# Peptides against a protein of PDB entry 4X86: the designs that were tried, part 58

Target 1, 56 residues: chain A of PDB entry 4X86
Amino acid sequence: EGPQLLLSEAVSRAAKAAGARPLTSPESLSRDLEAPEVQESYRQQLRSDIQKRLQE

## One batch from the design tools (peptide; made by RFdiffusion4, then SolubleMPNN)

Design b2_p24_1_s2 (from b2_p24_1, 11 letters changed)
Fold by OpenDDE base, seed 4:
Structure b2_p24_1_s2 (fold): chain B 56 residues (1-56), chain A 24 residues (1-24)
Amino acid sequence: as target 1 above (56 residues)
Amino acid sequence: MEISRSYAERVLKRYLEEGLLRLE
């Protein structure tokens, strides 16, 4: 149980664990996942989910 | 962290379904 991860890092770890590999390139995938709007959406959802769990 | 993992898994699943990733 570690600290919150950036989405790109979280997906990278999940992909590694699952044995998933990009069909395009790792850089292309990282670029998509590091987009500001994508990361912001992730941050907002994490915050919301954590708050909900704290209230349960 | 479980929440991060769960979200990442959903993203991963989407990329697999769209053919951007493959399982080995």
Scores: peptide ipSAE 0.293, ipTM 0.816, DockQ to the pose 0.849
Fold by OpenDDE base, seed 1:
Structure b2_p24_1_s2 (fold): chain B 56 residues (1-56), chain A 24 residues (1-24)
Amino acid sequence: as target 1 above (56 residues)
Amino acid sequence: MEISRSYAERVLKRYLEEGLLRLE
């Protein structure tokens, strides 16, 4: 867990917790969230958010 | 997990708003 969690896994967990289900398929949603550009954006924002917190 | 979860929730909210996910 923590910052090492892939976005796809993080969203999957959040969806399960909220009772949300994809209108297509879990696999299709995972493919979208596992796209390199999506994961990279997540990584960058996660890093930035952590850095901001460390400087507060 | 806190920051990751917060981001995931934002993504989840967007998908719900766009009709890609639904609450059951």
Scores: peptide ipSAE 0.296, ipTM 0.816, DockQ to the pose 0.802
Fold by OpenDDE base, seed 3:
Structure b2_p24_1_s2 (fold): chain B 56 residues (1-56), chain A 24 residues (1-24)
Amino acid sequence: as target 1 above (56 residues)
Amino acid sequence: MEISRSYAERVLKRYLEEGLLRLE
């Protein structure tokens, strides 16, 4: 697991750990989090954060 | 994993605040 982990999967894991449940449906939530622009933003931010840590 | 977890928790927090998720 790491930067390759989908945001939807990461949030799902966090939600399960916290006992959080969607008020609508898991499918609706995953659809939002799996949107390509959302995933790309996530990937870019993770990459940036890692690079910053490597250079600090 | 730490970075991914941190980011996921921020997203989760936002959804909780917006009332899209609830804690049980």
Scores: peptide ipSAE 0.294, ipTM 0.815, DockQ to the pose 0.791
Fold by OpenDDE base, seed 2:
Structure b2_p24_1_s2 (fold): chain B 56 residues (1-56), chain A 24 residues (1-24)
Amino acid sequence: as target 1 above (56 residues)
Amino acid sequence: MEISRSYAERVLKRYLEEGLLRLE
């Protein structure tokens, strides 16, 4: 599946799979999800979730 | 990846609830 996905890419793929579409615009949604603070939060939570699974 | 998909789904759910996305 390649390198770790950016949040924007992960959401884009999930949205397409679910048939979800933005009421604003795809560009606006991507811009929000590509914000560095949002991506960093995603990275931290992903790391935390993996650590939790390893300790179960 | 399962974990990334799960996180993305949570984001989608939030956006749907807030009226920023719609299901087709």
Scores: peptide ipSAE 0.294, ipTM 0.816, DockQ to the pose 0.751

Design b2_p24_1_s3 (from b2_p24_1, 13 letters changed)
Fold by OpenDDE base, seed 3:
Structure b2_p24_1_s3 (fold): chain B 56 residues (1-56), chain A 24 residues (1-24)
Amino acid sequence: as target 1 above (56 residues)
Amino acid sequence: SSISESYARRVLEEYLARGLLERV
């Protein structure tokens, strides 16, 4: 039901594509982005965006 | 997906602005 790709992984991929890297360790960044409230916000945004696209 | 990528890009830009990420 929810997204398979964690936000932490999505950001990691985006960073690599954009030529960016964390100033801290990748593990520290992942832990921050894997916080439940952060992941939930990501899930809600994806759901909202999908719904909006279906309505258009 | 394109949607996850779009959101991830927004987060990336925010972290760049906050100095948590750097451009290589």
Scores: peptide ipSAE 0.504, ipTM 0.876, DockQ to the pose 0.687
Fold by OpenDDE base, seed 5:
Structure b2_p24_1_s3 (fold): chain B 56 residues (1-56), chain A 24 residues (1-24)
Amino acid sequence: as target 1 above (56 residues)
Amino acid sequence: SSISESYARRVLEEYLARGLLERV
């Protein structure tokens, strides 16, 4: 029911596409982005973004 | 998806601005 793609994976893909890399480590970045509150915020905001686009 | 990609780009830009990521 939630998003099929985790935020950490989505950002990883975006970073690669943009030619960006972490200054610390991929693992440190993943730990930050995989925090439950961060993932939940992502889920809620994706839902909100979808709703906004449907209303346009 | 397009929606997840758009959000991910916003997060990416935030991390770039904070100096946690660098462009190669």
Scores: peptide ipSAE 0.506, ipTM 0.876, DockQ to the pose 0.662
Fold by OpenDDE base, seed 2:
Structure b2_p24_1_s3 (fold): chain B 56 residues (1-56), chain A 24 residues (1-24)
Amino acid sequence: as target 1 above (56 residues)
Amino acid sequence: SSISESYARRVLEEYLARGLLERV
């Protein structure tokens, strides 16, 4: 159970797709997004969003 | 995943707004 894709990787992919890049470095961005509380918030949001869609 | 992509895009847009990311 849980998201298969980490937030850091998801944002990295989204940035590439949108033609955006970090003003610092990809590594710095990934480090920020890999913080436990950030990843947990992501996990909870995904679960919530899935539940909402199932209830529609 | 559409849901993960959507959330990631929101984070991306926030970082763009905060000047942490730039458009190429």
Scores: peptide ipSAE 0.507, ipTM 0.876, DockQ to the pose 0.673
Fold by OpenDDE base, seed 4:
Structure b2_p24_1_s3 (fold): chain B 56 residues (1-56), chain A 24 residues (1-24)
Amino acid sequence: as target 1 above (56 residues)
Amino acid sequence: SSISESYARRVLEEYLARGLLERV
């Protein structure tokens, strides 16, 4: 029911595409982005964005 | 997906602004 791609993975891909890297470590960044509240916020906003685009 | 990518870019830009990421 939720998104197949984790936010941490999505950001990792986006960072590579944009030529960006963490100042600390990839693991530290992933840990922050894998927090359940962060992932839940991602899920909710993704759902909202999908609905918004379907209405366009 | 395109939608997940769009949101991920928003997060990326925020982290860049906060100095947690840097451009290579």
Scores: peptide ipSAE 0.507, ipTM 0.876, DockQ to the pose 0.662

Design b2_p24_1_s4 (from b2_p24_1, 15 letters changed)
Fold by OpenDDE base, seed 4:
Structure b2_p24_1_s4 (fold): chain B 56 residues (1-56), chain A 24 residues (1-24)
Amino acid sequence: as target 1 above (56 residues)
Amino acid sequence: MEISQSRAEAVLKELEARGLVERV
C-alpha cells in the first residue's frame, strides 16, 4: 500500500457515499488522480488526519 | 489507520470541477 493506492480507495469510498458517478473512463480518472496537485493535496490531508489521530 | 471518507471530499470536489465525476 502507498499514498496513491490509498487515495484511489478513499475517492472510491467518497464517491459511493456521495452518490457520485464517473463521467469518464476509469483510465482517465486514474490518470487524473496522478496529477501532482491532487497527490499533494491528499498527502497534506493524510498528514493532517494522522496528526489528529495521534492526539486522540 | 483507517482512511476517512470525509477527507476525500476535497479531492472528489476537485474531480467534479474537472468534469470527471458528477454528484447525483
Scores: peptide ipSAE 0.178, ipTM 0.681, DockQ to the pose 0.542
Fold by OpenDDE base, seed 2:
Structure b2_p24_1_s4 (fold): chain B 56 residues (1-56), chain A 24 residues (1-24)
Amino acid sequence: as target 1 above (56 residues)
Amino acid sequence: MEISQSRAEAVLKELEARGLVERV
């Protein structure tokens, strides 16, 4: 499980949770998720979230 | 690990800002 797979899963869960609908194709979404700034932001957020969970 | 609703919202806001999704 690489970071991109984790991010794609997070996006899927977020979309389902809020009932969001896509405005673009799955291919375009996947392409956008490959953006370095998006991946880095997710990595940082994930790390923070894990740390928060461990402290609860 | 399941993402919280708050984290889901953060992801969605980013996706919305990029014009990739809309909430209904």
Scores: peptide ipSAE 0.169, ipTM 0.669, DockQ to the pose 0.509
Fold by OpenDDE base, seed 1:
Structure b2_p24_1_s4 (fold): chain B 56 residues (1-56), chain A 24 residues (1-24)
Amino acid sequence: as target 1 above (56 residues)
Amino acid sequence: MEISQSRAEAVLKELEARGLVERV
């Protein structure tokens, strides 16, 4: 899976976990999630989580 | 990889800041 697929999964999981709903269409959301700062933020978070899991 | 609740909240915080989602 590429970063965008991983991010989309994270969004889905986050929505389920915290009771959130989209405020835009799926198409608009997909476009917005392509923003470099959003992708980079998620990448860093994912890396951090991996590191934490490896230390457990 | 399973996403933790805290990480899910961090993602949502960013999405909320962009007006992409809201908590219900």
Scores: peptide ipSAE 0.173, ipTM 0.668, DockQ to the pose 0.496
Fold by OpenDDE base, seed 3:
Structure b2_p24_1_s4 (fold): chain B 56 residues (1-56), chain A 24 residues (1-24)
Amino acid sequence: as target 1 above (56 residues)
Amino acid sequence: MEISQSRAEAVLKELEARGLVERV
């Protein structure tokens, strides 16, 4: 599993948790999630979350 | 790693900011 798969999974979980609905097509969503800046942001957030969990 | 509700909120806010989703 790579960062993109982890992000996709996070998006799915977040949407289900909040009952959010898409405003764009699945293709548009996928395209946006593939953007380098989005992937990098998620990577940084994930690293931070892991560090927090390790300190619990 | 399982995401927390707080992290889910952060992701949703980012998606909303990009106009990809809306909360209902």
Scores: peptide ipSAE 0.164, ipTM 0.661, DockQ to the pose 0.491

Design b2_p24_2_s1 (from b2_p24_2, 10 letters changed)
Fold by OpenDDE base, seed 2:
Structure b2_p24_2_s1 (fold): chain B 56 residues (1-56), chain A 24 residues (1-24)
Amino acid sequence: as target 1 above (56 residues)
Amino acid sequence: LTELSESVANRILEELERRGLLER
């Protein structure tokens, strides 16, 4: 499909689809999710999920 | 990749909800 989404983008889309809202603010949540270490963890999890699906 | 990205994000959302940072 399309390119990988940034974590902040993915969370925003998922939250919108699920009808979830942050108890703080969308901007604050997005800022926290843009942290390099958080984004790296997301990338690793995404890669892992892709690998798992390819092995099924 | 969009579906996979959102799948990972959904797991994160669930964790954030458990921590009381999100609501539905």
Scores: peptide ipSAE 0.213, ipTM 0.738, DockQ to the pose 0.668
Fold by OpenDDE base, seed 3:
Structure b2_p24_2_s1 (fold): chain B 56 residues (1-56), chain A 24 residues (1-24)
Amino acid sequence: as target 1 above (56 residues)
Amino acid sequence: LTELSESVANRILEELERRGLLER
């Protein structure tokens, strides 16, 4: 089991739900969020959250 | 999984908003 959404897509969906928009261009934000280290951090946090929820 | 992904993303959005990079 792994995340089906890339961070950029997850942020896009979350932003839409929250009614938030980037002050910089969406493309610039996407480039920053697509950085390998950022995506890996997101994956690790997601994995950690899943594991914590399973133990609650 | 989508819900959890968005939950993690929301924490990031909140931080970006605090930094003034997002607007509502």
Scores: peptide ipSAE 0.215, ipTM 0.739, DockQ to the pose 0.625
Fold by OpenDDE base, seed 5:
Structure b2_p24_2_s1 (fold): chain B 56 residues (1-56), chain A 24 residues (1-24)
Amino acid sequence: as target 1 above (56 residues)
Amino acid sequence: LTELSESVANRILEELERRGLLER
């Protein structure tokens, strides 16, 4: 039911691939991204995107 | 699912960049 990757991990991977770095500390950003409500929003977006891809 | 997870994360990164929270 849950996503395979936590949002914080997904963002870290995406940032690394894009060459982007937070202006604040990486640790602070990670903490913010690990908030339950943020993680739930991520899960919902991921689910929605999967469903959209399946309909294509 | 890993690729889709990173795709969703990329949209978030783009928004964070627009807000001046990220640098390249």
Scores: peptide ipSAE 0.214, ipTM 0.739, DockQ to the pose 0.595
Fold by OpenDDE base, seed 1:
Structure b2_p24_2_s1 (fold): chain B 56 residues (1-56), chain A 24 residues (1-24)
Amino acid sequence: as target 1 above (56 residues)
Amino acid sequence: LTELSESVANRILEELERRGLLER
């Protein structure tokens, strides 16, 4: 999926690592996480985190 | 970037858990 994971994939991996499972269906959660506005917020946060680390 | 992506995702996971959308 490239250097950056899509939010849905990142959450999936993080959830797996943490042993967490959705209370709704995985497919329903994925749909919510793939919403454009949610993805954009994720991208902005990721960009911000990168910038902060570059400044450290 | 993969680690950063997962780091951001972890923060989101914590919020989802607080909202009762995830369980462990």
Scores: peptide ipSAE 0.213, ipTM 0.737, DockQ to the pose 0.692

Design b2_p24_2_s2 (from b2_p24_2, 13 letters changed)
Fold by OpenDDE base, seed 5:
Structure b2_p24_2_s2 (fold): chain B 56 residues (1-56), chain A 24 residues (1-24)
Amino acid sequence: as target 1 above (56 residues)
Amino acid sequence: LQSLSDSVAEEILKQYLAEGLLER
């Protein structure tokens, strides 16, 4: 429970801030980043990072 | 949480740039 953190949205924000753009297309990049397995990996990475921060 | 999410996304962005999936 809590806010839903989407990798696609986070990368979009980061790319905009850095002035980066996809070599293919925004739509293709979005489809790649929105894939369920990719989002799940992202969720696990966030969980791991949170746990590491709590242990510091 | 969003700040942490943004930090993780920044690292992924760097990887995508290095792999040639994104460009500046």
Scores: peptide ipSAE 0.362, ipTM 0.842, DockQ to the pose 0.625
Fold by OpenDDE base, seed 3:
Structure b2_p24_2_s2 (fold): chain B 56 residues (1-56), chain A 24 residues (1-24)
Amino acid sequence: as target 1 above (56 residues)
Amino acid sequence: LQSLSDSVAEEILKQYLAEGLLER
């Protein structure tokens, strides 16, 4: 239960909106962004950023 | 929350652009 906020999906949306593309390949970028340790780091950063924005 | 996620992703995207992992 609860929202599933995935870095790979978020970056994909942001990249598309910005017209940005990977220098390697979309597949390589996806593999990097979907790595468990990277997703965990994103989760922690997201939580931290939410707290910071609430305090601003 | 998804809007916040997008904001965080935009910042990460900027980092990737700066580091040369992505290009526009």
Scores: peptide ipSAE 0.362, ipTM 0.841, DockQ to the pose 0.595
Fold by OpenDDE base, seed 4:
Structure b2_p24_2_s2 (fold): chain B 56 residues (1-56), chain A 24 residues (1-24)
Amino acid sequence: as target 1 above (56 residues)
Amino acid sequence: LQSLSDSVAEEILKQYLAEGLLER
């Protein structure tokens, strides 16, 4: 329940917007960003940043 | 929430650019 926010998807959108590309390959980058520990760290950071923005 | 997610992702993107994982 609730929105599903994936780091891999967010970075993909940001990279396209910035005209950035991986030195290796998009597939390799996605594989790294989809690692469970990386996604969990992103979730925690996102929650923290949301709280900061709500307090601004 | 997706807008906030994009903002957080851009900060991650900046780090990856600085570290040489990504390039423009």
Scores: peptide ipSAE 0.361, ipTM 0.841, DockQ to the pose 0.597
Fold by OpenDDE base, seed 1:
Structure b2_p24_2_s2 (fold): chain B 56 residues (1-56), chain A 24 residues (1-24)
Amino acid sequence: as target 1 above (56 residues)
Amino acid sequence: LQSLSDSVAEEILKQYLAEGLLER
């Protein structure tokens, strides 16, 4: 229902902004970043950061 | 949320750069 914040998309944007490229391949990087456990870790970090920002 | 997502991703990006997954 809410916005879907994907790590793969976020890293893609950040990499583009920083002019960074994967040493392997975009496909390999995407595959790694789309792993469920990696995405879940990102979600938890994001949630934690939201809470921290709200408390500041 | 988008901007916050970008901030988190930026930190992860820095880690990946340090670990050699990405290069500039």
Scores: peptide ipSAE 0.362, ipTM 0.841, DockQ to the pose 0.623

Design b2_p24_2_s3 (from b2_p24_2, 11 letters changed)
Fold by OpenDDE base, seed 5:
Structure b2_p24_2_s3 (fold): chain B 56 residues (1-56), chain A 24 residues (1-24)
Amino acid sequence: as target 1 above (56 residues)
Amino acid sequence: LTELSESRAREILKEYLERGLLER
């Protein structure tokens, strides 16, 4: 349960804004970021951030 | 959610930079 966000897109946008580029390829990076366990970790961290804001 | 997702994305980006998976 919780929000379903696209980690790959968020990181891609952040990378573009920062002028960062993958050492391998954009496709390889996207594949890594789209891995279920990586996406889940992102979701959990985001959820934790939300909870921290609610507790402030 | 937008600002939180962007903040989290920046932290992940930083991690990837530190791990040598990305470069600026």
Scores: peptide ipSAE 0.311, ipTM 0.798, DockQ to the pose 0.589
Fold by OpenDDE base, seed 4:
Structure b2_p24_2_s3 (fold): chain B 56 residues (1-56), chain A 24 residues (1-24)
Amino acid sequence: as target 1 above (56 residues)
Amino acid sequence: LTELSESRAREILKEYLERGLLER
């Protein structure tokens, strides 16, 4: 029922695809993306996206 | 699920780019 990817992993893939890089360090970015509140928001938004897709 | 995960991540990525936390 949960997402297949953690937010940090998903953003890593998206960043690679877009050619984007952290201004500080990959470790600092990962620390921010792994914050519980950030991960929870991602999970909620992803669940909403799934529901929207099911309604199409 | 993977496609949706990446789609959501792209939106978050855009926000981080706007904040100047990431660069292209």
Scores: peptide ipSAE 0.310, ipTM 0.797, DockQ to the pose 0.621
Fold by OpenDDE base, seed 3:
Structure b2_p24_2_s3 (fold): chain B 56 residues (1-56), chain A 24 residues (1-24)
Amino acid sequence: as target 1 above (56 residues)
Amino acid sequence: LTELSESRAREILKEYLERGLLER
């Protein structure tokens, strides 16, 4: 439940927009960003951001 | 939602750049 946007996808979009690229490989970066604990932290932060906007 | 996700992603991207995991 809650936001289901993938951190890996969000960072990929941000990286593309900023012209950034991984020093290793796109696959390695994606693997790191897809770690459950990393994704969960992202989800919690995003949920918090949404709640803040709703309270404004 | 897209705006918020991108904003959060940009902060994470900045961290990865600072850590030398990404380059521009």
Scores: peptide ipSAE 0.311, ipTM 0.800, DockQ to the pose 0.618
Fold by OpenDDE base, seed 1:
Structure b2_p24_2_s3 (fold): chain B 56 residues (1-56), chain A 24 residues (1-24)
Amino acid sequence: as target 1 above (56 residues)
Amino acid sequence: LTELSESRAREILKEYLERGLLER
């Protein structure tokens, strides 16, 4: 949980809640979501969101 | 933290839906 949560896991949870599924394959989607640059962007955005919440 | 993680995940999910990588 928190900034260290994997993007792939976060999206999987959201997809499950929304009833969404990959149009390609679970493996292909996971590969995209697990790319280091994608994961890092997610972490930075989450960190920013946390900082904004602390400022409220 | 859970709420924020879920919020960000929903935005990413929306993007993937728009890009045609996911469907409902």
Scores: peptide ipSAE 0.306, ipTM 0.794, DockQ to the pose 0.671

Design b2_p24_2_s4 (from b2_p24_2, 8 letters changed)
Fold by OpenDDE base, seed 1:
Structure b2_p24_2_s4 (fold): chain B 56 residues (1-56), chain A 24 residues (1-24)
Amino acid sequence: as target 1 above (56 residues)
Amino acid sequence: LTELSESYANRVLEELLKAGRLER
């Protein structure tokens, strides 16, 4: 349902599509993926990938 | 942007599977 700017939501969607489920709970995993350093890594990766596309 | 977010999410998903945080 459109691009996700949050990694937690992006992974949740990917997991559902792949039929994968957390061994603990979705909420616990989401908290880990919502950590500031993890979200920042995601943001930087997306920015980098976009820049690569623009340079092609 | 959708493709890029999905691509990264799939990479993370794969790592989570390897780490035993997720199962299929």
Scores: peptide ipSAE 0.617, ipTM 0.900, DockQ to the pose 0.809
Fold by OpenDDE base, seed 3:
Structure b2_p24_2_s4 (fold): chain B 56 residues (1-56), chain A 24 residues (1-24)
Amino acid sequence: as target 1 above (56 residues)
Amino acid sequence: LTELSESYANRVLEELLKAGRLER
């Protein structure tokens, strides 16, 4: 519970809530989502969205 | 922050479903 700062964990929770399961394995999917460039994109998106809200 | 993280995760989830990495 609470906000997830890791995309892999955020997606895992979203998938469970939606009843979705990986075709390969949870671990394989997590490794892909934990790639540095993927995590950085997630971090930037969250920061950008927060900044936009603060500007309103 | 919870809403923002869940929103982004859901967008990624949808793309993974479309790509066949996940299924319901």
Scores: peptide ipSAE 0.609, ipTM 0.898, DockQ to the pose 0.793
Fold by OpenDDE base, seed 4:
Structure b2_p24_2_s4 (fold): chain B 56 residues (1-56), chain A 24 residues (1-24)
Amino acid sequence: as target 1 above (56 residues)
Amino acid sequence: LTELSESYANRVLEELLKAGRLER
């Protein structure tokens, strides 16, 4: 439902759609995906992709 | 933007599957 600004939420939705489940716990995985460096990589990727689209 | 976020999320999902953090 709409674009996700948090990678943890985006991956959670993707996993559910694919029928994938964590071997540990959803909370543990989400915590890892919410790490600052991981979230920053996601933000940069989205920003880069958006900028590329604007230049097309 | 939805497409972009879903695309990236799916790439991460695949990496997590390969890493054994997730399973189907």
Scores: peptide ipSAE 0.610, ipTM 0.898, DockQ to the pose 0.812
Fold by OpenDDE base, seed 2:
Structure b2_p24_2_s4 (fold): chain B 56 residues (1-56), chain A 24 residues (1-24)
Amino acid sequence: as target 1 above (56 residues)
Amino acid sequence: LTELSESYANRVLEELLKAGRLER
């Protein structure tokens, strides 16, 4: 439902759509993906991609 | 924005599958 601003939620959605499941638990994987540096990389990537689209 | 978030999430998903953190 709409774009995900959190990588953990985006990956969770993608995994469900692809029929993929974590070897541990959804909660454990989400916790790992919510690490500050991981979330920041996601934010930067989205920002960069948006900027590229705007420049085209 | 939805397309971009899904695209990046799918790239991460593939890396997690490759790393053995996820299974299909």
Scores: peptide ipSAE 0.611, ipTM 0.898, DockQ to the pose 0.781

Design b2_p24_3_s1
Fold by OpenDDE base, seed 3:
Order: C-alpha cells, then sequence, then structure tokens
Structure b2_p24_3_s1 (fold): chain B 56 residues (1-56), chain A 24 residues (1-24)
C-alpha cells in the first residue's frame, strides 16, 4: 500500500544534484540504504507527507 | 511524488554529510 520509491534511488538523485559522493563506497552506502527497516521508514515518511498535504 | 521523495532524501543526505559518510 502506498508509494514504493527506493530510498537508495532517491538519495542517489539527491546526491547527484548536490554533487555529493560517498566516502566509503557506493556499494556500502547502497547496502545501508536498502536495509528493510530503513526502506520502510522512508516509505512511511513519504506516505505520511503525502497524506498531510492532502489534508491541508 | 518526485518532489516529496527528493525532499526526504535531502534530509537524509544532510545527515550523511554531517556524519562524514558523504562529502561534497
Amino acid sequence: as target 1 above (56 residues)
Amino acid sequence: LTELSRSIAERILKEYLEQGLLEL
């Protein structure tokens, strides 16, 4: 239920826009961002933000 | 949707920058 955007993809796009790069490795960063609990937290935040905007 | 996802990602990006996991 709700939107399912990958956090890793979102961060990648944001980093690109800002010109930021990982100090470790892209693989290590992706591994952290792809953790189920992290992705779920991101999904919940996204869903919550959408709902808030719809209620405004 | 893209705007919202980017907004959330930017907050996370800032945290990583602060923690020294990313650099500009």
Scores: peptide ipSAE 0.284, ipTM 0.794, DockQ to the pose 0.623
Fold by OpenDDE base, seed 4:
Structure b2_p24_3_s1 (fold): chain B 56 residues (1-56), chain A 24 residues (1-24)
Amino acid sequence: as target 1 above (56 residues)
Amino acid sequence: LTELSRSIAERILKEYLEQGLLEL
């Protein structure tokens, strides 16, 4: 249920906007961000934030 | 939705910067 956005994609866009880059490799960073537990946490945060905005 | 996702991502980026995993 809810939106299915990838955290890795969100971070990629945010990093480009901020001019930030990983000190390791982009692949290593993506691997961490694409982990199921990390993605689930992101989904929960996103859903929570959406609900908060709808309540405004 | 795009703005919200970016906002969350930016918070994560800030944490990574503090941990020395990212640079500007």
Scores: peptide ipSAE 0.285, ipTM 0.793, DockQ to the pose 0.619
Fold by OpenDDE base, seed 2:
Structure b2_p24_3_s1 (fold): chain B 56 residues (1-56), chain A 24 residues (1-24)
Amino acid sequence: as target 1 above (56 residues)
Amino acid sequence: LTELSRSIAERILKEYLEQGLLEL
């Protein structure tokens, strides 16, 4: 239930758009962003932000 | 949804830049 977006994918797209690159490696960055707790926090924030927008 | 996901991602990018984990 709820948004099923991947944070790692979102960051990858945003980084590409901004011209940003990891100082370590793309793989290392992806590994960090794919951590379950990080993904869950992202999902919760996304859900919360959606709710806030809907209530405005 | 795309805008929100990008917004969150950009915030994370800024944090990583601040921490020296990313560069522009």
Scores: peptide ipSAE 0.285, ipTM 0.793, DockQ to the pose 0.609
Fold by OpenDDE base, seed 5:
Structure b2_p24_3_s1 (fold): chain B 56 residues (1-56), chain A 24 residues (1-24)
Amino acid sequence: as target 1 above (56 residues)
Amino acid sequence: LTELSRSIAERILKEYLEQGLLEL
């Protein structure tokens, strides 16, 4: 139910588009972004933003 | 949905850049 997008994938795409690279390692960054609580926060934010747009 | 996800990701990238976790 609701949006099912991966934060790690979204950040990867955005980073690639901007030419940004990790100062530590791609693995460390992915580990942080793939944490369940981080992914859930992202999902909630995405859902909230969608709802706000629908109410505009 | 893709545009919104990218917008959120860009905000996160900016935070990481400011924190010195990413570089351009």
Scores: peptide ipSAE 0.276, ipTM 0.789, DockQ to the pose 0.622

